Peptides against a protein of PDB entry 2AUS. Designs and how they scored, part 135

Target 1, 323 residues: chain A of PDB entry 2AUS
Amino acid sequence: ADIKREVIVKDDKAETNPKWGFPPDKRPIELHIQYGVINLDKPPGPTSHEVVAWIKRILNLEKAGHGGTLDPKVSGVLPVALERATRVVQALLPAGKEYVALMHLHGDVPEDKIRAVMKEFEGEIIQRPPLRSAVKRRLRTRKVYYIEILEIDGRDVLFRVGVEAGTYIRSLIHHIGLALGVGAHMAELRRTRSGPFKEDETLVTLHDLVDYYHFWKEDGIEEYIRKAIQPMEKAVEHLPKIWIKDSAVAAVAHGANLTVPGIVKLNAGIKKGDLVAIMTLKDELVALGKAMMSTQEMIERSKGIAVDVEKVFMPRDWYPKLW

## One batch from the design tools (peptide; made by RFdiffusion4, then SolubleMPNN)

Design b2_p18_8_s3 (from b2_p18_8, 8 letters changed)
Fold by OpenDDE base, seed 4:
Structure b2_p18_8_s3 (fold): chain B 323 residues (1-323), chain A 18 residues (1-18)
Amino acid sequence: as target 1 above (323 residues)
Amino acid sequence: SREEEYRKKSAEILAELA
């Protein structure tokens, strides 16, 4: 998620009309909610689906979706995309995750050996999906980006772990326990990050949402509910971006593919087939799509389809038709 | 022993990683 992507400018003279669109920081509260994502602190106990249903009930919403399932017993960062932003969860599913886990060892192991063996699990690991997963139980590689041991207390090992999407921490702990020769199980698990969403000032509880909604509806105080909901653009911060001309926005918002002449600037390192975010010059999310060209091809070519537009978010009327 | 079973499973996992 923290990969700084270089921005390549194709048209340094491109301007944007300040009267068009609704920048993420300038949406009326109702519109902000319609294009919002909550960084929810999921409590232990309920399913991720139950929590989404509760948010819909609390905020009087028709639609919502979550950015990746947490097991009932797992707490922490659950991004919940609201209403018109619901489909932005597609950007969060492939995003890296961080967890804090408590591993309980089934035997005594010297601390030096624990540290050494856990360090060997940084990098590529082979995982078998759990029996309960709808995924075919084929062995698959997953990347462990880092393991940080926080505390060792006898048989209890508290650690932070950054992982590729769909890495099973329970399975990782099981394999670490096998490598240590004593066995282990996952005692506790909290998700501390899901792509751009982390434990920070934007993390809110279900109780916070109840209170903040009442402050808005009963007292007319919008500040709290506004802060509790992030703009949908937050959910695409980790994706490669393509910024487009004002004249291209309405066409893309109508579901037209992005052509090369519409590009003002773009991130470096886009490959053909990558999921990309199409943005306005005001950093508004227009659409998600599949890159049909690399960054280099988008720079060198004068024409052609740059992005196959898969999911439009922006309303059709925020920008005028200029074609 | 349970330890020997874990060592065997560990070796199998490590052999799949190599």
Scores: peptide ipSAE 0.027, ipTM 0.456, DockQ to the pose 0.010
Fold by OpenDDE base, seed 5:
Structure b2_p18_8_s3 (fold): chain B 323 residues (1-323), chain A 18 residues (1-18)
Amino acid sequence: as target 1 above (323 residues)
Amino acid sequence: SREEEYRKKSAEILAELA
């Protein structure tokens, strides 16, 4: 999420009609919910699936999905995509994660050695999936982006860690404990970030959602529930983006592939095969798709399929057919 | 030591993945 991507403009004269679409900040409350994502503070105890089921009950929803499983005992940031936005979770699954972890050492280790050894785990690490994982137990590499020691109290080490998706913090702590020679286990774990979702003013509890829904339904106060739900576009902030002409929006919303002439601007560094977000000039999410060209090819070519559209989010009627 | 065993095992695993 922290990777700033340059924006390359192909058509500096492209304008958008303000009457078309529903910008993320201007959706009626019902529509906002239909295209929403909750930055949920998952409590310890329930599964991520149970929490999603509770949200569906609280908000009277048919569909919802989460942006990456937290274990029952793990608390913190769980993005929950609602209704029409449910499939936006596919953008969040591969996103980087941050955790705060409490590691308990099984022996005494000098603080200087703890700090030195933990620093060596920044970068590529080797992991094996735990037995409870549905993933085949093959050895794989994962990136540790950073380790920040917050506190050392005897055998207890509190640390922040940024990791590639599907890094097992329990396994990391086990390896750190082996490298320290004493062994270690994970005492506590909280997820503090999932891609663009972090611990901030948008983080809400299940209790908040109950209260805010009642304020809306009983008292007519929509402000709280509106603030508790982020637009689905938040869930794609970390992806490379391609912004398209108003004339291309309806075609993409009908499931047509994006062709090069439809591109107004795009992020630098798109590679063939990347997951990309197709956006309107009003920063509305039209679709997710697979890049069929690099950024450079999309700039240099006058024609061809730029994006294979995999999942449409925008309704077909938000923009007119202009072909 | 457990540290030496870990380093050895890590090196073996890295060699199998190369």
Scores: peptide ipSAE 0.025, ipTM 0.570, DockQ to the pose 0.010
Fold by OpenDDE base, seed 3:
Structure b2_p18_8_s3 (fold): chain B 323 residues (1-323), chain A 18 residues (1-18)
Amino acid sequence: as target 1 above (323 residues)
Amino acid sequence: SREEEYRKKSAEILAELA
């Protein structure tokens, strides 16, 4: 998620009409909610689905979806996309995750040995999905990006871990326990990051949402609920982006594939098959799609399908048809 | 005002979604 992508400009003369669209920071409150994502602090106890159902009731919404299941006992960062933004959660599924975990060891191990063995689990690990997972129980590799030991108190090890999407921390702790020779289990788990969503000033509770919705509806105070909801564009910050001409926006908003002439600028390092975000020059999300070309091909070619558009988010009327 | 235009357009979009 933290990889700064270079921006390559293909058309340096492209302008955008300030009257077209709704930039993320300029949406009226109702429209902001319709295209919003909550960085929810999920409490321990409820399922992720129950929490989404509660948010829908609190905010009087028809649709919402979460950016990746947390187990009932797991707290922390749960992105919840609202209404028209609901489908943006698919961009968060492949995103890296961070957790703080408490591992309990089943025997005494010297601290130096704990530190040495846990460091060996940075990199690629072999995992088997748990029985309860909808994922087929095949051996698979997953990346552990980093392990940071925060505290060691006898048999209790508190650590931060950055992982590839779909890494099972419970399984990681089990393997660490085996490598230590004493066994271990996961005592506590909190998710501290899901792609671009982290523990920061945007993190809100269910209670905050109740209060903030009340302040808006009963007192006419929009500020709190506006701050509690992030624009859907936040949910795609970690994706490679392609910025398009105003003249291409309406076609893409109608579900047309993005062709090479519509590109104004793009991130470096796009590969064929990558999930990409199609953006306006005002950083509005138009659609998600599959790259049909590399960045280099999109620069060198004068024509062809650059992106197979899979999911449109922008309404068809935000930009005029220029054909 | 630009704000009135946004409110109007927001209301139109929301009405088409109902």
Scores: peptide ipSAE 0.026, ipTM 0.436, DockQ to the pose 0.028
Fold by OpenDDE base, seed 2:
Structure b2_p18_8_s3 (fold): chain B 323 residues (1-323), chain A 18 residues (1-18)
Amino acid sequence: as target 1 above (323 residues)
Amino acid sequence: SREEEYRKKSAEILAELA
């Protein structure tokens, strides 16, 4: 999520009409909710599905979806996309995750050996999905981006771990325990990051949501519920972006593919097949799509389909039809 | 105000959803 992507400007003269669209910071509260994502602190106990159902009841919503399942016993960062933003979870499912885990060792191991062996698990690991997973039980590789040991207390090892999406921390801990020669199990697990969502001032509980909704509905105080909900654009911060002309927005909002002439600026390093976010010049999310060209091809070519539009988020009327 | 214009436009969009 923290990868700074270079921005290449293709049209330095492109302007945007301030009367068109709804920038993320300028949405009325009802519209902000309709295009919102909650950075939820999921409590231990309930399933991610139960928590989403509770949010829909609390906020009187028809639709919501989560950015990647947490097990019932696992707490922490669960992005919940609301209403019209529900489908933005597609951007979060493949995103990297961070966890804080407590590993309990089944025997005594010197601290120096614990540190040395855990460092060897940085990089590519082989995992088998757990039996309870809907994923076919094939051996697969996963990336461990980093392991940071926070504390070692006898047989208890507290550590932070950054991982590729769909890495099983329980399986990682099991393999670490085997490599240490004593065995180990996962005692506790908390998710501290899901792509752009982390433990910060935007993290809210179910209790916070109940209170903040009450303050809005009964007292007319919108401030708390507004702060508790992030704009859907937050859920795509980690994706490569393509910014488009005002004249292209309505066409893309109607489900038309993005063509090269519509591009104003874009991130470097887009490859064919990448998931990309199509943005307005006001940083509004228009759509998610599949890149049909690299960044270099989008710069060099004068025409062609740049992005195959898969999921439209923006309403068709926010920008005028200029075709 | 720009905010009143956004509120009006939001109400129009919400009415089309219903």
Scores: peptide ipSAE 0.009, ipTM 0.402, DockQ to the pose 0.027; fails the geometry check

## One batch from the design tools (peptide; made by RFdiffusion4, then SolubleMPNN)

Design b2_p19_1_s1 (from b2_p19_1, 10 letters changed)
Fold by OpenDDE base, seed 1:
Structure b2_p19_1_s1 (fold): chain B 323 residues (1-323), chain A 19 residues (1-19)
Amino acid sequence: as target 1 above (323 residues)
Amino acid sequence: DKWFEELLKESKKRYEELK
């Protein structure tokens, strides 16, 4: 999520009509909700599906989806995409995750040894998915990006860990315990980050959502519910982006693939096969798709399919058909 | 850790108040 991507401009003369589309900051409240994502603080106890069902009931919504399952006992950052934004969660599934975990050791270990051994678990690890996972139980490699020890109190080790999507912290702690020679288990776990969503001022509880919806519906105050819901564009901040001409927007919104002539600017480092966000010049999400070219190929070529459009989000009528 | 337990207790309390 923190990868600063260079922006390469192909057409420095491209302008956008201010009358077309609905920039994220200018959406009416009803439209903002239709294209919204909640950074939910999931409580411990309920499943991620139960929490999504609760949000739908609280906000009177037909559809919602979550940006990656948290176990019932796990609290913290659960992105919940609303209504027309529901499918944006597919951008969050492959995103890196951060957790704060409490590890309990089954014996006494010197602090220096704990620190040394935990540092060796930064990098590539081999894991077997737990029985409860929908993923086939094959051995797989995962990346641990960092381990930060926050506190050591005897046999209790509090640490922050950044991991590749689908890394199992319970399995990591088990292997750390084996390497320490005493064994260990995961006592507590909280997710502190899911891609662009983190513990910040945008994090809201189920209680906050009840109150904020009441303030809107009963008192006519929309400010709180507006702040509690992020635009769907937040859910793609970690993806490489391609910005397109106004004349290309309506075609992509109708499900046409993005061709090279439609590109105004793009991020560096796009590879063939990457998930990319197609954006307007007003930073509106048009669609998600698969890159069919690298950034370099998109710069050098005059024609061809740049992106295979997999999921459209923008309504077909926000931009005029210019073909 | 004590702060983590407090955070979990508060989160659980808010959830039970919603039922």
Scores: peptide ipSAE 0.019, ipTM 0.607, DockQ to the pose 0.061
Fold by OpenDDE base, seed 2:
Structure b2_p19_1_s1 (fold): chain B 323 residues (1-323), chain A 19 residues (1-19)
Amino acid sequence: as target 1 above (323 residues)
Amino acid sequence: DKWFEELLKESKKRYEELK
């Protein structure tokens, strides 16, 4: 999420009509909710599915989905996409995660040895998914991007860990305990990041959502519920982006593939097969799709299919048909 | 769900106390 992607401009004269579309910051409250994502602080106890069902009841919604399951006992960052934005969760599933974990050791180990062994678990690890996972229990490699020890108090080790999607922290702690020779278990776990969503001023509780919905419905105060819901475009900040001409928006919104002439600007480093976000010049999410070309091919070619459009989000009427 | 009913009850109480 923190990698600044270079932006390459193909058409420096491309303008956008201010009357077309609804920029993320200018949606009426009902439309903002229809295209919203909540950065939820999931409490410990309930499942991620129960919490999503409760959000639907609280906010009177027909549809919602979450950006990656947290176990019942695990708290913290759970992105919940609402209504028309529900399918944006597919962008969050492959995103990196960060956790703060409390590991309890089953014996005494010198602090220097704890630090040395935990450092060896940075990089590629082999994991077997737990029995409770919806994933087939095949051995798989996962990346541990970093381990930061925050505190060591006797047998208790508090640490921050950045991991590839679908890394099991409980299994990591078990293997660290085996490597230390004394064994260990996961006492506590909190997720502090899920792709672009982190612990910040946008993090809200279920209590906040109930209170803010009442302020809107009973008192007519929109400010709190508006602030508690992020635009769906937040859920694609970590993806490579392609920005398109106003004349291409309605075609893509109708499910047409993006062709090279429609591109105004794009991120560097797109590879064939990457998941990309197709954006307007007002930073509105039009669609998600699969790159059919690299960034370099999209620059050099005058024609061809740049993106195979997999999921449209934008309504068909926000931009006029110009074909 | 008992937990959700408790959440709604607590929220209603807080809202009534803020009025």
Scores: peptide ipSAE 0.117, ipTM 0.781, DockQ to the pose 0.839
Fold by OpenDDE base, seed 4:
Structure b2_p19_1_s1 (fold): chain B 323 residues (1-323), chain A 19 residues (1-19)
Amino acid sequence: as target 1 above (323 residues)
Amino acid sequence: DKWFEELLKESKKRYEELK
């Protein structure tokens, strides 16, 4: 998520009307919740699905979805998208993940050898999905972006690992144990990052959510529940973005594809087929879609479909029809 | 769910203790 993408400006004179839309920082509390994502600290024990069901019950919501399953025993960062934002989780499924894992070795290994072998697991690894996964059990390559050893205590190795989505840390630890010659298993696992969501001041517990909802509903204090819920735009920070003219917003909000003339600015490095976020000039999420052109084609062409709009988020009435 | 019921009881207790 920390990849700063270059922003290419196509129309430097494009202005936005401050009276149109609802920027992420200016949503009334009810609207903020309707377009919200919770950075939940999932407790160990419950399933990710149970936790989502509990959040809906706590916050009196009809719909919610999570940004990628954590096993029952796994704690930490679980993005939970609310109500109108529920489908923004599709942006988080392919996002990189970080974990802190405790690996227990089945034999004594010198620390220098542990460090050397674990470093060899940075980069591309071949994994087979576990039997319990909904994923087809085909061998697949996954990227390990980094391994940081935090502590070694005899046979216990605490480490941070950044991985491509759908990398199985349990399988990684098993392969590390085989490479060390003694075998290993995953003792503990916590997810510390899911795309743009990390362990920071936005991380909240189920306890916090109950307390903050009561402060709002019983005491009229909105501050806590407002801080506990992130705008849905947070869930797309890691995607390549295309910013559009005010005149194009209502059309896209009605489900029209984005055409090249509607583009004001865009990120560099968009490829045909990429998932992109269509944004207003006020950084409001209009829609997610599939890029039909590269960044270069969107710059060079005067016309054509730039983005096939797959999912609209913005209400149709936030911006006027200017066509 | 017993876990969720316990969560709500504990939270209610904390809320009452903060008043």
Scores: peptide ipSAE 0.116, ipTM 0.781, DockQ to the pose 0.813
Fold by OpenDDE base, seed 3:
Structure b2_p19_1_s1 (fold): chain B 323 residues (1-323), chain A 19 residues (1-19)
Amino acid sequence: as target 1 above (323 residues)
Amino acid sequence: DKWFEELLKESKKRYEELK
């Protein structure tokens, strides 16, 4: 999520009409909610599905979806996309995750050995998904990006871990315990990050959401509920972006593929097959799609399909049809 | 859902205490 992507400008003369669209910072509260994502602090106990159902009841919503399941006993960062933003969760599913885990060792191990062995689990690991996962139980590689030991207290090891999506921390801890020769299990787990969503000032509880909704509906104070909901554009911050001309926005909003002439600027390092976010010049999310060209091809070519549009988010009427 | 009903009850209580 923290990869700064260079922005390459293809058309430096492209302007945007300030009367068209609804920039993330200028949405009325009702529209902000319709295109919102909550950075929820999921409590331990309920399922991710139950929590999503409760959010829909609290906020009087028809639709919502979460950015990646947390087990019932696992707390922390659960992005919940609302209403028209619900489908943005597809951008979060492949995103990296961070956890803080408490590992309990089944025997005494010197701290130097714990530190040495845990460092060997940085990089590529082989995992078999647990029985409870919807994923086929085939052996697969996963990346552990980093392991940071926070505290060692005898047999209890508190650590931060950054992982590729669909890495099972319980399985990681089991393998660490085997490598230490004493065995281990996961005592506690909290998710501290899911792509662009982390533990910060935007993290809210279910209690906060109930209280903030009351302040809005009963007292007319929208400030709290506005701050508790992030714009859907937050959920795509980690993706490579392509910014398009105002004249291309309505076509893409109607489900047309993005063609090369519509591109104003784009991130470096886009590869064919990458998931990309199509943005307006006001940083509004128009659509998600699959890159059909590299960044370099999108610069060098004068024509052709740049992005195969898969999911449209922007309403068809925010920008005029200019064809 | 018992948990949700408790959440609403607690919220209502907090709101009444703030009035």
Scores: peptide ipSAE 0.120, ipTM 0.787, DockQ to the pose 0.839

